# Ledger of designs, part 25: peptides against a protein of PDB entry 2C5K

Target 1, 91 residues: chain A of PDB entry 2C5K
Amino acid sequence: EDPFQQVVKDTKEQLNRINNYITRHNTAGDDDQEEEIQDILKDVEETIVDLDRSIIVMKRDENEDVSGREAQVKNIKQQLDALKLRFDRRI

## One batch from the design tools (peptide; made by RFdiffusion4, then SolubleMPNN)

Design b2_p14_3_s3 (from b2_p14_3, 4 letters changed)
Fold by OpenDDE base, seed 4:
Structure b2_p14_3_s3 (fold): chain B 91 residues (1-91), chain A 14 residues (1-14)
Amino acid sequence: as target 1 above (91 residues)
Amino acid sequence: GPPPVPRLPKKFVP
């Protein structure tokens, strides 16, 4: 599998894992998992930056059609934003 | 050259 697609897949899986955890834990706990979630959300943000950089290079240096990859990154950004909203609004 | 390879995100293990 293409490394870009692997990163996309794994990123979505992490977001899904966190989303499922938040569903099971609808209140912010005083445990290490809350900090871990916050850390991973920040890591996902950096991953998105890296994915965008990869697309920029593909577009510039390889002249490949990146519309599909751009759509994938857009989807991940939307998932991240929705998850952040759920995470931050928990009591 | 080839585009940079993004790294895998940190895995969440609850």
Scores: peptide ipSAE 0.351, ipTM 0.845, DockQ to the pose 0.781
Fold by OpenDDE base, seed 5:
Structure b2_p14_3_s3 (fold): chain B 91 residues (1-91), chain A 14 residues (1-14)
Amino acid sequence: as target 1 above (91 residues)
Amino acid sequence: GPPPVPRLPKKFVP
């Protein structure tokens, strides 16, 4: 498995872990985990930027078909946005 | 050269 795919996999796993936590904790509290989740979500945003940059380089310098990788990043963005919405909507 | 390798995200451990 190439590094790009590993990052995609790990990113999705982190989002899933957070999603599972939110499922178990449907209400926000003064839990230290809330801040940790925010940190992870911000980290995922930065990871997505890195993934996009990698795709740009691949398309430009390697002239590779990046449609599959673009779809993967799109999927992660959608997963992140959905998770953010779920996280922020908790009272 | 090869494209840059993205950084792995921080692991969430509840």
Scores: peptide ipSAE 0.203, ipTM 0.786, DockQ to the pose 0.785
Fold by OpenDDE base, seed 3:
Structure b2_p14_3_s3 (fold): chain B 91 residues (1-91), chain A 14 residues (1-14)
Amino acid sequence: as target 1 above (91 residues)
Amino acid sequence: GPPPVPRLPKKFVP
């Protein structure tokens, strides 16, 4: 598995873990965990930027078909946005 | 050059 796909997979798993946590904890009662979630959400945002940059380079320098990768990143962005909304509704 | 390698996100450990 190439690093791009691994990052995509891990990113989605992180978002799912956070989503599951929020489901189990509908109120923000653990400051340490809430801060960690916030940090990870920010980290995911940065990861998405890196993924996009990778796609840009692949398209420009490697002349590869990146349509599938672009769709994956788009999906992650949507998942992140939905999760951020859910997270923010609790705090 | 080759595309940059994205870093893995921080792992959530509840």
Scores: peptide ipSAE 0.199, ipTM 0.785, DockQ to the pose 0.802
Fold by OpenDDE base, seed 1:
Structure b2_p14_3_s3 (fold): chain B 91 residues (1-91), chain A 14 residues (1-14)
Amino acid sequence: as target 1 above (91 residues)
Amino acid sequence: GPPPVPRLPKKFVP
């Protein structure tokens, strides 16, 4: 698979790992892990920016159909937003 | 040239 798809896959897996951790740790209390999660969520946001930039270049320079990739990025954004909401709602 | 390669996110290891 191409590097774009690898990043998409790894990003979704990363969000799933965090989601699973939140499921096992419904109460915020481990400061080290909470800070790590926050750092990784921010890193995912930066990854999404990189994915979008890649799509822009593919549209302009490669003249490829990027509709599928745009849908993938949209899905990751929605997954991130849902996870951030769940993370913030923990007591 | 080819589009830029996105970077992989940091792996979470609890």
Scores: peptide ipSAE 0.204, ipTM 0.786, DockQ to the pose 0.780

Design b2_p14_3_s4 (from b2_p14_3, 6 letters changed)
Fold by OpenDDE base, seed 1:
Structure b2_p14_3_s4 (fold): chain B 91 residues (1-91), chain A 14 residues (1-14)
Amino acid sequence: as target 1 above (91 residues)
Amino acid sequence: SAPPVPRRPKRFIP
């Protein structure tokens, strides 16, 4: 498995782990877990930037189709946005 | 030219 696909997989798994935690903890807290989630959401944003940069470089190679990878990154962005909304809506 | 290697996000451990 190439590094790009491994990062995509790890990122989606991280977002799923946080989503599962939010499901079990529907009330916002002030503990170390809430702070860690915020840190990881920022880390995921940085990972998405890295993925986009990788795609930009790949587009310079005429032999590679990046459409599939662009769709993967778009899906991760949508998953992140949905998770942020859910995280922030907790009372 | 190889594309830059994306970094993995740190692991969430509840």
Scores: peptide ipSAE 0.343, ipTM 0.852, DockQ to the pose 0.847
Fold by OpenDDE base, seed 2:
Structure b2_p14_3_s4 (fold): chain B 91 residues (1-91), chain A 14 residues (1-14)
Amino acid sequence: as target 1 above (91 residues)
Amino acid sequence: SAPPVPRRPKRFIP
């Protein structure tokens, strides 16, 4: 498995871990955990930027078909946005 | 050359 796919996999697993935590903890509680989630959501945003940069370089320099990778990144962005909404709506 | 390797996010451990 190439590094791009490994990052995609790790990112999706990370978002799933947070989503599962939010499901079990529907109210904001432990400030340390809430801060950690915020930090990781920001980290995922930065990871998405890195993934997009990789795709841009692949299209420009390698002339590879990136349609599948673009779809993967789009899916991660949607998953992140949905998770942010759930996180922010907790009382 | 190969494209830049994306950075992986910090692991969440509740």
Scores: peptide ipSAE 0.346, ipTM 0.852, DockQ to the pose 0.759
Fold by OpenDDE base, seed 4:
Structure b2_p14_3_s4 (fold): chain B 91 residues (1-91), chain A 14 residues (1-14)
Amino acid sequence: as target 1 above (91 residues)
Amino acid sequence: SAPPVPRRPKRFIP
């Protein structure tokens, strides 16, 4: 498994863990987990930037077909956006 | 050169 696919997998699993947590905790609590989730969501945004950078280099320098990888990153971005909405809507 | 290696996000531990 290449490093790109490992990061994609880890990122999706991380977003799923947070989504499952939000499902179990439908209201925002006064605990350290809320701040941790916020920090991780920002970290995922940085991970997406790294994924995009790797795609740019693969397309430019390696001349590889990146369409599949671009679709994966698009899916992660959509998953992140949906998760942010769920996170922010909690009272 | 090879593309940069993306960083993995930190693991959520509830």
Scores: peptide ipSAE 0.343, ipTM 0.851, DockQ to the pose 0.803
Fold by OpenDDE base, seed 3:
Structure b2_p14_3_s4 (fold): chain B 91 residues (1-91), chain A 14 residues (1-14)
Amino acid sequence: as target 1 above (91 residues)
Amino acid sequence: SAPPVPRRPKRFIP
């Protein structure tokens, strides 16, 4: 498994961990875990930037079909957006 | 040149 696929896997698993936490904690709190989740969401955003940069270089410098990788990143972005929505809408 | 290696996100441990 190449580093790109490992990062995709780790990112999705991380978002799932947060989603599971939000499911168990459906009310917003002002505790350390809420702040940690915010930090992780920002970290995931930066990870997505790194994934996109990798794809851009592959498109430019390598004659490979990157459509599959682009679909993976799109899926992660959608998962992140859905999670942010759940996180922010908690009362 | 190989593409840049993406950074892995930190692990959430509640």
Scores: peptide ipSAE 0.341, ipTM 0.852, DockQ to the pose 0.804

Design b2_p14_4_s1 (from b2_p14_4, 5 letters changed)
Fold by OpenDDE base, seed 5:
Structure b2_p14_4_s1 (fold): chain B 91 residues (1-91), chain A 14 residues (1-14)
Amino acid sequence: as target 1 above (91 residues)
Amino acid sequence: SLPPLHKPKKFIEK
C-alpha cells in the first residue's frame, strides 16, 4: 500500500477513536485519557504538515495529479478541526 | 524521494 494512504487511514482512525471517546465522555475530565487525546491531536497536526509536504513534492518533482490527495488532506483537516472544537467545548 | 511521514501515536482507551 501507498505510505501516504496508510498514514491517511491511520490518522483518520485515531481521530475517529478520539471522537468516539468524546461522544461517550462528553464531560471534560482531568485524567490520562484527556492528556493523551491532546497529545494525539498535536501529533495529527504534525502528520498533516508531512502530508502537505508530500503533496508539494509530488506536484513539483513527480508532476503527478494530486487532487485526490489534496482532498484527503482537506478532509482530515476538517475532521481535526471539528474534533478540536468538540474536545475544547466540553464542560 | 518523498519526505517521511509522521504518524500519530495510537489512542488506546482505558
Scores: peptide ipSAE 0.396, ipTM 0.868, DockQ to the pose 0.838
Fold by OpenDDE base, seed 2:
Structure b2_p14_4_s1 (fold): chain B 91 residues (1-91), chain A 14 residues (1-14)
Amino acid sequence: as target 1 above (91 residues)
Amino acid sequence: SLPPLHKPKKFIEK
């Protein structure tokens, strides 16, 4: 397991934890938890930027096949977008 | 080596 895969794994783990929380809390609850979720979602956006940059470097400088990594990042983006939608729809 | 990667904060439910 390389650092890229570790970050992908950790990112998906956090999104899953938040998704499970939202499932059990369909309305906004403890302000501390809600603020933490918002902060983590912003952090995930930063992580995605770094993962994309890493792919560019691997493709250019390392001459590696990055198709699998691109698919992983796309999956994380989709998971993030779906989670943000659920988070924002809560009343 | 890979560029530094930002890791998101860890969510810990109360």
Scores: peptide ipSAE 0.398, ipTM 0.869, DockQ to the pose 0.771
Fold by OpenDDE base, seed 3:
Structure b2_p14_4_s1 (fold): chain B 91 residues (1-91), chain A 14 residues (1-14)
Amino acid sequence: as target 1 above (91 residues)
Amino acid sequence: SLPPLHKPKKFIEK
């Protein structure tokens, strides 16, 4: 088991689920689903912070090659930013 | 020691 990879996978899955929801709901709603999306997006931001901290620790304390992990986090950040843009642009 | 990871809430479409 690799908790880092599991969190990465789960995070991407949540972002994909939300993206699919937004695709099917191009008009912003005023329901629990919209609030839940906002909460999850904030959770993802905190997750990214934790992932970055893990990379820093692995790089400095273990001298491991973290290039792959850094690329994964970068990808999640890009996915999050794109999703936020779509979410906020809905009328 | 790796820090604990915050896991985001799972989105469940209703």
Scores: peptide ipSAE 0.395, ipTM 0.867, DockQ to the pose 0.819
Fold by OpenDDE base, seed 1:
Structure b2_p14_4_s1 (fold): chain B 91 residues (1-91), chain A 14 residues (1-14)
Amino acid sequence: as target 1 above (91 residues)
Amino acid sequence: SLPPLHKPKKFIEK
């Protein structure tokens, strides 16, 4: 895999791990784990910024279609937003 | 070439 696809894969894996944790932990009771989740969500935000920047660079190549990669980034953004909502709504 | 990409750190449940 190219670096872009590897980062997409790793990002989705982390979001899924956090989502599974939130599903089993509907109350915020472990400060260390809560802080770790917040840190990773911030890392994902930075990852998305880098992915978007890479797409801008790739668009400068006339022979490359980036529509698929744009869809992947959009999907990650939606997954992140949904996860943030679940994380913040916990009692 | 692609610019450097930030990768999120691994979540490990404790």
Scores: peptide ipSAE 0.391, ipTM 0.866, DockQ to the pose 0.816

Design b2_p14_4_s2 (from b2_p14_4, 5 letters changed)
Fold by OpenDDE base, seed 1:
Structure b2_p14_4_s2 (fold): chain B 91 residues (1-91), chain A 14 residues (1-14)
Amino acid sequence: as target 1 above (91 residues)
Amino acid sequence: SLPPLHKPKKFVEK
């Protein structure tokens, strides 16, 4: 399988899991779950950096149309930003 | 070949 697509899939899965948790936990807690969420959001930021770098390499070395992959990364960035906003707004 | 890709750790609700 294409490792790029696998990473995209895994990233979206984690963001969805966190979003579901935040939906059910609208008050910020002080426990291991909150810390784990923050760590994963940081991991997603690093993942996005790697995905963008891979697109740059594909454009340069393969001369392949990467518009679809760019759209996928853009979608993940938007999902992450929305999730961060929800996470930070909790009382 | 593609460079290495970081994958986020998996969230498991406790």
Scores: peptide ipSAE 0.388, ipTM 0.864, DockQ to the pose 0.815
Fold by OpenDDE base, seed 5:
Structure b2_p14_4_s2 (fold): chain B 91 residues (1-91), chain A 14 residues (1-14)
Amino acid sequence: as target 1 above (91 residues)
Amino acid sequence: SLPPLHKPKKFVEK
């Protein structure tokens, strides 16, 4: 497995873990877990930037098919946005 | 080659 796919997999895994936590903790708290979630969400944003940059580099090769990778990054962005919305809407 | 990729830190639920 190439590094891009591994990072995609790991990123989705973290988002899923956080989503599961939010599901079980649907009220906002003021503890270390809430802070950790915020930190990881910021890390994911940085990860997405790096993934996009890698795709840009790949697209410079005319023979490189990046459609699948672009779709994966788009999916992660959607997952992140949905999770951020859930996280912020908790009362 | 791919540029370095930032990986998010692992969420560990207490």
Scores: peptide ipSAE 0.394, ipTM 0.865, DockQ to the pose 0.803
Fold by OpenDDE base, seed 3:
Formats: structure tokens, C-alpha cells, sequence
Structure b2_p14_4_s2 (fold): chain B 91 residues (1-91), chain A 14 residues (1-14)
């Protein structure tokens, strides 16, 4: 498995873990877990930037079909946005 | 050359 796919897999796994946590904790707390979640969400944003840059380089320099990778990144962005919405809406 | 990829921190529930 290449680094791109590994990062995609790990990113989705973290988002799923956080989503499960939020599901079980619908009331926002003021603890280390909330801060950890916020930090990871920011990390995912940076990860997406790197993934997109990787796709741009592959498309430009390698002339490879990147449609599959673009779809994967799009899916992660959607998952992140949905999770951020759930996270922020907790009272 | 592909750029390095930032890997998000692993969430560990306490």
C-alpha cells in the first residue's frame, strides 16, 4: 500500500473514531478529549491539503489518471465537513 | 517527486 492510500485510510479511521465519540457524547465537554478532537480535525485539514498537492503533482508531472484519488479526497472532505458540523452543533 | 504527506494524529479515547 502506497503512502497516499495509507494516509487516506488512517484519516478516515480517525474521523470515524471521532464520529463515534461524538455520537456517544452529544453534549460538549470541556476536557482533553474535546481539545484532542479539535486538534485532529485541524490535522485532517492539513492532510487534505497535502493529498491535494500530491494529486496535482501526479496529474502534472506523471500524467497519471488521478480520478480515483480525487474521489477519495472528495469523500474525506465531505466526511470532515459533516463531522465538523456535528462537533460544532453540540451544546 | 511527490510531496510529503501530513498524517493526522490518532484519536485515542480516554
Amino acid sequence: as target 1 above (91 residues)
Amino acid sequence: SLPPLHKPKKFVEK
Scores: peptide ipSAE 0.395, ipTM 0.865, DockQ to the pose 0.822
Fold by OpenDDE base, seed 4:
Structure b2_p14_4_s2 (fold): chain B 91 residues (1-91), chain A 14 residues (1-14)
Amino acid sequence: as target 1 above (91 residues)
Amino acid sequence: SLPPLHKPKKFVEK
């Protein structure tokens, strides 16, 4: 399997798990789960940086069509932004 | 070669 696609898949799975958790827990808690969510959201931001760098290398050094990969990263960024908004607005 | 890809840690709900 393509490691890029595996990372994309894993990232979306984590965001979906967190989104499902927030849906079931609309009030912010004071426990390890809330801290873990915050850590993973920051981790996803770093993952996105790595994915973007990979696209730059493929575009520059391997001369591959990266349009599909760029769309995937854009989708992840949008999913992350929406999730961060939900997470931060909980009281 | 492609740069390393960081995977986010897995969320495990308690």
Scores: peptide ipSAE 0.393, ipTM 0.865, DockQ to the pose 0.844

Design b2_p14_4_s3 (from b2_p14_4, 5 letters changed)
Fold by OpenDDE base, seed 2:
Structure b2_p14_4_s3 (fold): chain B 91 residues (1-91), chain A 14 residues (1-14)
Amino acid sequence: as target 1 above (91 residues)
Amino acid sequence: SLPKLRKPKKFIEK
């Protein structure tokens, strides 16, 4: 499998795990799990930066059509933003 | 060569 696709897949699965947790825990708590979620959300942001940089290199150096990959990264960004909003809105 | 990609941290619910 393409390493790019593997990272995309793993990132989406990670966001889904957190989203499922928030669904079952709709109130913010002073918990180790809450801290871990915050750390992972920051890690996902860094992963998105890496994916974008990878696309830039593929477009420039490999002359590849990256439109599909750009769409995948856009989708992950949207998923992250929605999750962050949901996470932060919890009282 | 393409930049190496890192897999994200894995959330494990306790």
Scores: peptide ipSAE 0.375, ipTM 0.860, DockQ to the pose 0.822
Fold by OpenDDE base, seed 1:
Structure b2_p14_4_s3 (fold): chain B 91 residues (1-91), chain A 14 residues (1-14)
Amino acid sequence: as target 1 above (91 residues)
Amino acid sequence: SLPKLRKPKKFIEK
């Protein structure tokens, strides 16, 4: 069990859950769900920082090839950016 | 040693 991969998996699942919600709710609301989504998106940003830091330590201290992990984090960042755009552009 | 990673918060649709 790799904690890095678990966090990546959980993060992508979170973004997918929100994406599915936005798909069904294309009009911005003023409820607890909208606020929760904003909180989760900020939490994902912090998670990405943690993942990047872990990669830095792995490159420095473990001397392992991290290209695959860097690609995973890049993919999460792209998914987050796309989701933010969808979330903000709702009427 | 590697830093401890935190699991992200979980969104639960109501």
Scores: peptide ipSAE 0.380, ipTM 0.861, DockQ to the pose 0.818
Fold by OpenDDE base, seed 3:
Structure b2_p14_4_s3 (fold): chain B 91 residues (1-91), chain A 14 residues (1-14)
Amino acid sequence: as target 1 above (91 residues)
Amino acid sequence: SLPKLRKPKKFIEK
């Protein structure tokens, strides 16, 4: 498995873990776990930037079809946005 | 040159 796909996979798994946590913890806490989630969400944002940059370089320098990778990144962005919404809406 | 990709931090519920 290439690094791009591995990062995509790991990122989605992270978002799923956090989503599951939020499901079990519907009210916002003020503990290290909440802070860790915030940190990881920021990390995911940075990961998405890296993935996008990778795609841009592949498009420019390799002239390869990146449609599949673009779709994967789009999916991750959607998952992240949905998770952020759930995370922020907790009281 | 392809950017080096970093694996995301892993969430561990405690």
Scores: peptide ipSAE 0.373, ipTM 0.859, DockQ to the pose 0.820
Fold by OpenDDE base, seed 5:
Structure b2_p14_4_s3 (fold): chain B 91 residues (1-91), chain A 14 residues (1-14)
Amino acid sequence: as target 1 above (91 residues)
Amino acid sequence: SLPKLRKPKKFIEK
Protein backbone atom coordinates (compact mmCIF):
# COMPACT_ATOMS: atom_id res chain seq x y z
CA GLU B 1 0.00 0.00 0.00
CA ASP B 2 1.26 3.43 -1.03
CA PRO B 3 0.35 6.12 1.52
CA PHE B 4 0.40 8.77 -1.21
CA GLN B 5 -2.12 6.90 -3.34
CA GLN B 6 -4.29 6.21 -0.30
CA VAL B 7 -4.47 9.92 0.54
CA VAL B 8 -5.23 10.76 -3.09
CA LYS B 9 -8.02 8.19 -3.15
CA ASP B 10 -9.50 9.31 0.16
CA THR B 11 -9.36 12.97 -0.88
CA LYS B 12 -11.19 12.35 -4.14
CA GLU B 13 -13.80 10.25 -2.37
CA GLN B 14 -14.27 13.05 0.15
CA LEU B 15 -14.81 15.63 -2.59
CA ASN B 16 -17.29 13.29 -4.27
CA ARG B 17 -19.25 12.94 -1.03
CA ILE B 18 -19.52 16.71 -0.74
CA ASN B 19 -20.43 17.06 -4.40
CA ASN B 20 -23.24 14.55 -3.95
CA TYR B 21 -24.45 16.45 -0.92
CA ILE B 22 -24.49 19.74 -2.85
CA THR B 23 -26.43 18.06 -5.64
CA ARG B 24 -29.13 17.05 -3.18
CA HIS B 25 -28.92 20.35 -1.29
CA ASN B 26 -28.79 23.05 -3.96
CA THR B 27 -29.52 25.72 -1.35
CA ALA B 28 -27.65 26.36 1.85
CA GLY B 29 -29.80 25.19 4.74
CA ASP B 30 -28.26 23.06 7.44
CA ASP B 31 -25.73 25.41 8.97
CA ASP B 32 -23.90 22.63 10.82
CA GLN B 33 -23.41 20.64 7.63
CA GLU B 34 -22.41 23.75 5.71
CA GLU B 35 -19.79 24.61 8.31
CA GLU B 36 -18.48 21.05 8.25
CA ILE B 37 -18.16 21.23 4.47
CA GLN B 38 -16.21 24.47 4.75
CA ASP B 39 -13.89 22.89 7.31
CA ILE B 40 -13.36 19.83 5.14
CA LEU B 41 -12.64 21.91 2.04
CA LYS B 42 -9.99 23.74 4.05
CA ASP B 43 -8.64 20.39 5.23
CA VAL B 44 -8.43 19.22 1.61
CA GLU B 45 -6.41 22.33 0.77
CA GLU B 46 -3.97 21.45 3.54
CA THR B 47 -3.83 17.86 2.31
CA ILE B 48 -2.91 19.11 -1.15
CA VAL B 49 -0.06 21.13 0.37
CA ASP B 50 1.19 17.98 2.09
CA LEU B 51 0.97 15.99 -1.14
CA ASP B 52 2.94 18.67 -2.99
CA ARG B 53 5.59 18.69 -0.27
CA SER B 54 5.85 14.93 -0.55
CA ILE B 55 6.40 15.23 -4.30
CA ILE B 56 9.11 17.85 -3.80
CA VAL B 57 10.96 15.56 -1.39
CA MET B 58 10.63 12.55 -3.69
CA LYS B 59 11.98 14.55 -6.61
CA ARG B 60 14.87 15.95 -4.59
CA ASP B 61 15.89 13.17 -2.23
CA GLU B 62 14.65 9.98 -3.89
CA ASN B 63 15.21 10.99 -7.52
CA GLU B 64 11.93 9.33 -8.49
CA ASP B 65 9.74 10.11 -11.49
CA VAL B 66 6.93 12.17 -9.98
CA SER B 67 5.10 13.17 -13.17
CA GLY B 68 2.23 10.79 -12.49
CA ARG B 69 1.85 12.00 -8.92
CA GLU B 70 1.96 15.62 -10.05
CA ALA B 71 -0.85 14.89 -12.49
CA GLN B 72 -2.90 13.30 -9.71
CA VAL B 73 -2.49 16.33 -7.47
CA LYS B 74 -3.38 18.63 -10.35
CA ASN B 75 -6.57 16.64 -10.89
CA ILE B 76 -7.49 16.94 -7.22
CA LYS B 77 -6.91 20.71 -7.33
CA GLN B 78 -9.21 20.98 -10.33
CA GLN B 79 -11.87 18.91 -8.60
CA LEU B 80 -11.58 21.05 -5.48
CA ASP B 81 -11.85 24.30 -7.44
CA ALA B 82 -14.92 23.10 -9.30
CA LEU B 83 -16.55 21.98 -6.07
CA LYS B 84 -15.79 25.27 -4.32
CA LEU B 85 -17.41 27.11 -7.20
CA ARG B 86 -20.58 25.01 -6.92
CA PHE B 87 -20.62 25.40 -3.17
CA ASP B 88 -20.22 29.18 -3.23
CA ARG B 89 -22.78 29.79 -5.99
CA ARG B 90 -25.62 28.17 -4.09
CA ILE B 91 -28.42 30.50 -3.00
CA SER A 1 12.92 11.04 4.60
CA LEU A 2 9.45 11.33 3.15
CA PRO A 3 6.91 13.21 5.24
CA LYS A 4 4.05 11.27 6.72
CA LEU A 5 0.73 11.94 5.06
CA ARG A 6 -2.49 12.48 6.96
CA LYS A 7 -5.79 11.19 5.66
CA PRO A 8 -8.38 13.90 5.10
CA LYS A 9 -11.37 14.37 7.34
CA LYS A 10 -14.40 12.35 6.36
CA PHE A 11 -17.68 14.08 5.64
CA ILE A 12 -20.60 12.36 7.31
CA GLU A 13 -24.01 13.56 6.24
CA LYS A 14 -26.37 13.88 9.20
Scores: peptide ipSAE 0.378, ipTM 0.861, DockQ to the pose 0.808

Design b2_p14_4_s4 (from b2_p14_4, 4 letters changed)
Fold by OpenDDE base, seed 5:
Structure b2_p14_4_s4 (fold): chain B 91 residues (1-91), chain A 14 residues (1-14)
Amino acid sequence: as target 1 above (91 residues)
Amino acid sequence: SLPPLRKPKKFVEK
């Protein structure tokens, strides 16, 4: 499998896991799970940077059509932003 | 060559 697609898939799965947790835990806590979520959200942000860099290199060096990959990263960014907002707004 | 990609930390719910 394409490593890019694997990372995209794994990242989306991570965000979905966290989103599901928030759904079941809609009240903010102060436990290890909350801290872990914060850490993972930061990891996802860094992963997105890596994905973007990959796209830049593909466009520059490989002269490949990256529109599909750009759309995937955009989708992940939107998912992350929505999740961060949901996470931060919990009382 | 393409830069390496890393995976985010896996969330494991307790």
Scores: peptide ipSAE 0.337, ipTM 0.851, DockQ to the pose 0.841
Fold by OpenDDE base, seed 4:
Structure b2_p14_4_s4 (fold): chain B 91 residues (1-91), chain A 14 residues (1-14)
Amino acid sequence: as target 1 above (91 residues)
Amino acid sequence: SLPPLRKPKKFVEK
């Protein structure tokens, strides 16, 4: 499998796992799981930076159509933003 | 060459 697609897939799976957790835990807790979620959300932000850098290199050096990959990263960013909003609004 | 891609940390619910 394409490493880019694997990272995209893994990232979306992590966001889905966190979203499911937030659904089951609609109030903010003071435990290690809440801290882990915050850490993973920051990790996803760094992953997105890496994906964007990969696209930049592909556009410049690989002579490949990156429109599909750009759309995938945009989708992940939207998913992350929505999840961060849910996470931060919990009481 | 393409930059290395990192996999995100996996969430494991306890």
Scores: peptide ipSAE 0.344, ipTM 0.852, DockQ to the pose 0.856; fails the geometry check
Fold by OpenDDE base, seed 1:
Structure b2_p14_4_s4 (fold): chain B 91 residues (1-91), chain A 14 residues (1-14)
Amino acid sequence: as target 1 above (91 residues)
Amino acid sequence: SLPPLRKPKKFVEK
């Protein structure tokens, strides 16, 4: 199994879980859950940094086409940004 | 070899 693809899959799954929670909880209420979501979103940001770094190393050391992986990371970034917007705009 | 990748923390709804 490709570790890069596994991380991509797990990251998208995490964002989907939070998105579903926000959909069902359009108002901020449970402080513990809100804090947990914030922690997860920060963790996803760090995961994206790691993914980008791995792509840089792969370009340099493996001399392999990484356009597909770059597109995957871009998609995750867009998903994260959209989710953060929804999370912050809740009343 | 490529550097190790970290997995994101698991969200658990409560």
Scores: peptide ipSAE 0.337, ipTM 0.849, DockQ to the pose 0.802
Fold by OpenDDE base, seed 2:
Structure b2_p14_4_s4 (fold): chain B 91 residues (1-91), chain A 14 residues (1-14)
Amino acid sequence: as target 1 above (91 residues)
Amino acid sequence: SLPPLRKPKKFVEK
């Protein structure tokens, strides 16, 4: 396992933890957990930027086939977007 | 080598 795959794995696990929390807490609260979720979602966005930059470098400097990694990042983006939608729709 | 990659803050439910 390389660092890229480790970050992908950890990011997906984070999104799953938050998704499970939202499922059990369908009403938005005003506590530390809600604030932490908002912060982590923003941090995941930054992580995705780093993953994309890594792919660009692998394509250019390492001359590697990155199609599989691009698909992984796309999947994380879709997971994040779906989670943000659920988070924002809570009343 | 790959550029440094960040990991998101770990969510720990109380």
Scores: peptide ipSAE 0.340, ipTM 0.853, DockQ to the pose 0.778

Design b2_p14_5_s1 (from b2_p14_5, 4 letters changed)
Fold by OpenDDE base, seed 5:
Structure b2_p14_5_s1 (fold): chain B 91 residues (1-91), chain A 14 residues (1-14)
Amino acid sequence: as target 1 above (91 residues)
Amino acid sequence: PVPPVPKKPKKFVP
């Protein structure tokens, strides 16, 4: 599996792990896990930037069809936004 | 030129 797909897979897995945690913990607390979640969500945002950069290079320098990869990144962005909404709604 | 390798996010371990 190429590095791009591995990163996509790992990113989705992290978001799913956080989502599962939020499902079990629907109230925000002073738990160290809250800070860890924030850190990982920030990492995911940076990962998305890297994924987009990779797509730009593939489209420009390799003239590859990147439609599938663009769809994957779009899906991750949507998953991240949905998770952020759930995370922030917890009181 | 090969595209840069994206960084992987930190693993969440609750």
Scores: peptide ipSAE 0.293, ipTM 0.829, DockQ to the pose 0.792
Fold by OpenDDE base, seed 3:
Structure b2_p14_5_s1 (fold): chain B 91 residues (1-91), chain A 14 residues (1-14)
Amino acid sequence: as target 1 above (91 residues)
Amino acid sequence: PVPPVPKKPKKFVP
């Protein structure tokens, strides 16, 4: 397994862990945990930038078929956006 | 040139 796929896998696992936590904690209560979640969501945003950079280089310099990787990044973006919506609407 | 290595997010530990 290449580093790109490992990062995709780890990113989805983190988003799932946060989603499970939000499900069990439907209201914000522990400021330390809320800050930790926010930090990880920002890390995921940075990870997505890195994944996109990798795809751009692969497409430009290696002429590789990146359709599968583009679909994976799209899926992570969708998962992140859905999770951010759940996180932000908690009072 | 080799693509940059993506950074993975910090592990969530509640």
Scores: peptide ipSAE 0.290, ipTM 0.825, DockQ to the pose 0.790
Fold by OpenDDE base, seed 1:
Structure b2_p14_5_s1 (fold): chain B 91 residues (1-91), chain A 14 residues (1-14)
Amino acid sequence: as target 1 above (91 residues)
Amino acid sequence: PVPPVPKKPKKFVP
């Protein structure tokens, strides 16, 4: 499998796991899990930067069609933004 | 010129 696609898949899985946790835990806490979620959300932001960098190189240096990959990254960004909003709205 | 390998986020284990 393409390493890019593996990272996309794993990133979406992490966001889904967090989303499922938030569904089960609608109250914000000051515990290790809340801190872990924040850490992973930051990791996802860094992963998105890496994905974008990869796309830039593929488009410029490899002359590949990156439209599909750009759409995937856009989808991850939207999923992250929606999750952040949900995470922050918890009481 | 090979594109950089993106880094995976750490795994969430509740």
Scores: peptide ipSAE 0.289, ipTM 0.826, DockQ to the pose 0.766
Fold by OpenDDE base, seed 4:
Structure b2_p14_5_s1 (fold): chain B 91 residues (1-91), chain A 14 residues (1-14)
Amino acid sequence: as target 1 above (91 residues)
Amino acid sequence: PVPPVPKKPKKFVP
């Protein structure tokens, strides 16, 4: 499996893990866990930047069809935004 | 010529 797809897969997995945790813990409580979630959400944002950069280089230098990869990144961004909304709404 | 390798995000372990 190519590194891009592996990162996409792992990123979605982390977002799903956090989403499941938030579902089980609908109120903010454990500060250590909340900080860990926040750190990972920021890390995912940075990962998305890396994914976008990879796509830009592939499109420019390799002249490859990146439409599928762009759709994957778009999906991750949507998943992240939805998760951030759930995370921030917790009391 | 070589695209940058994306970094995996930190793994969440509750």
Scores: peptide ipSAE 0.293, ipTM 0.826, DockQ to the pose 0.818

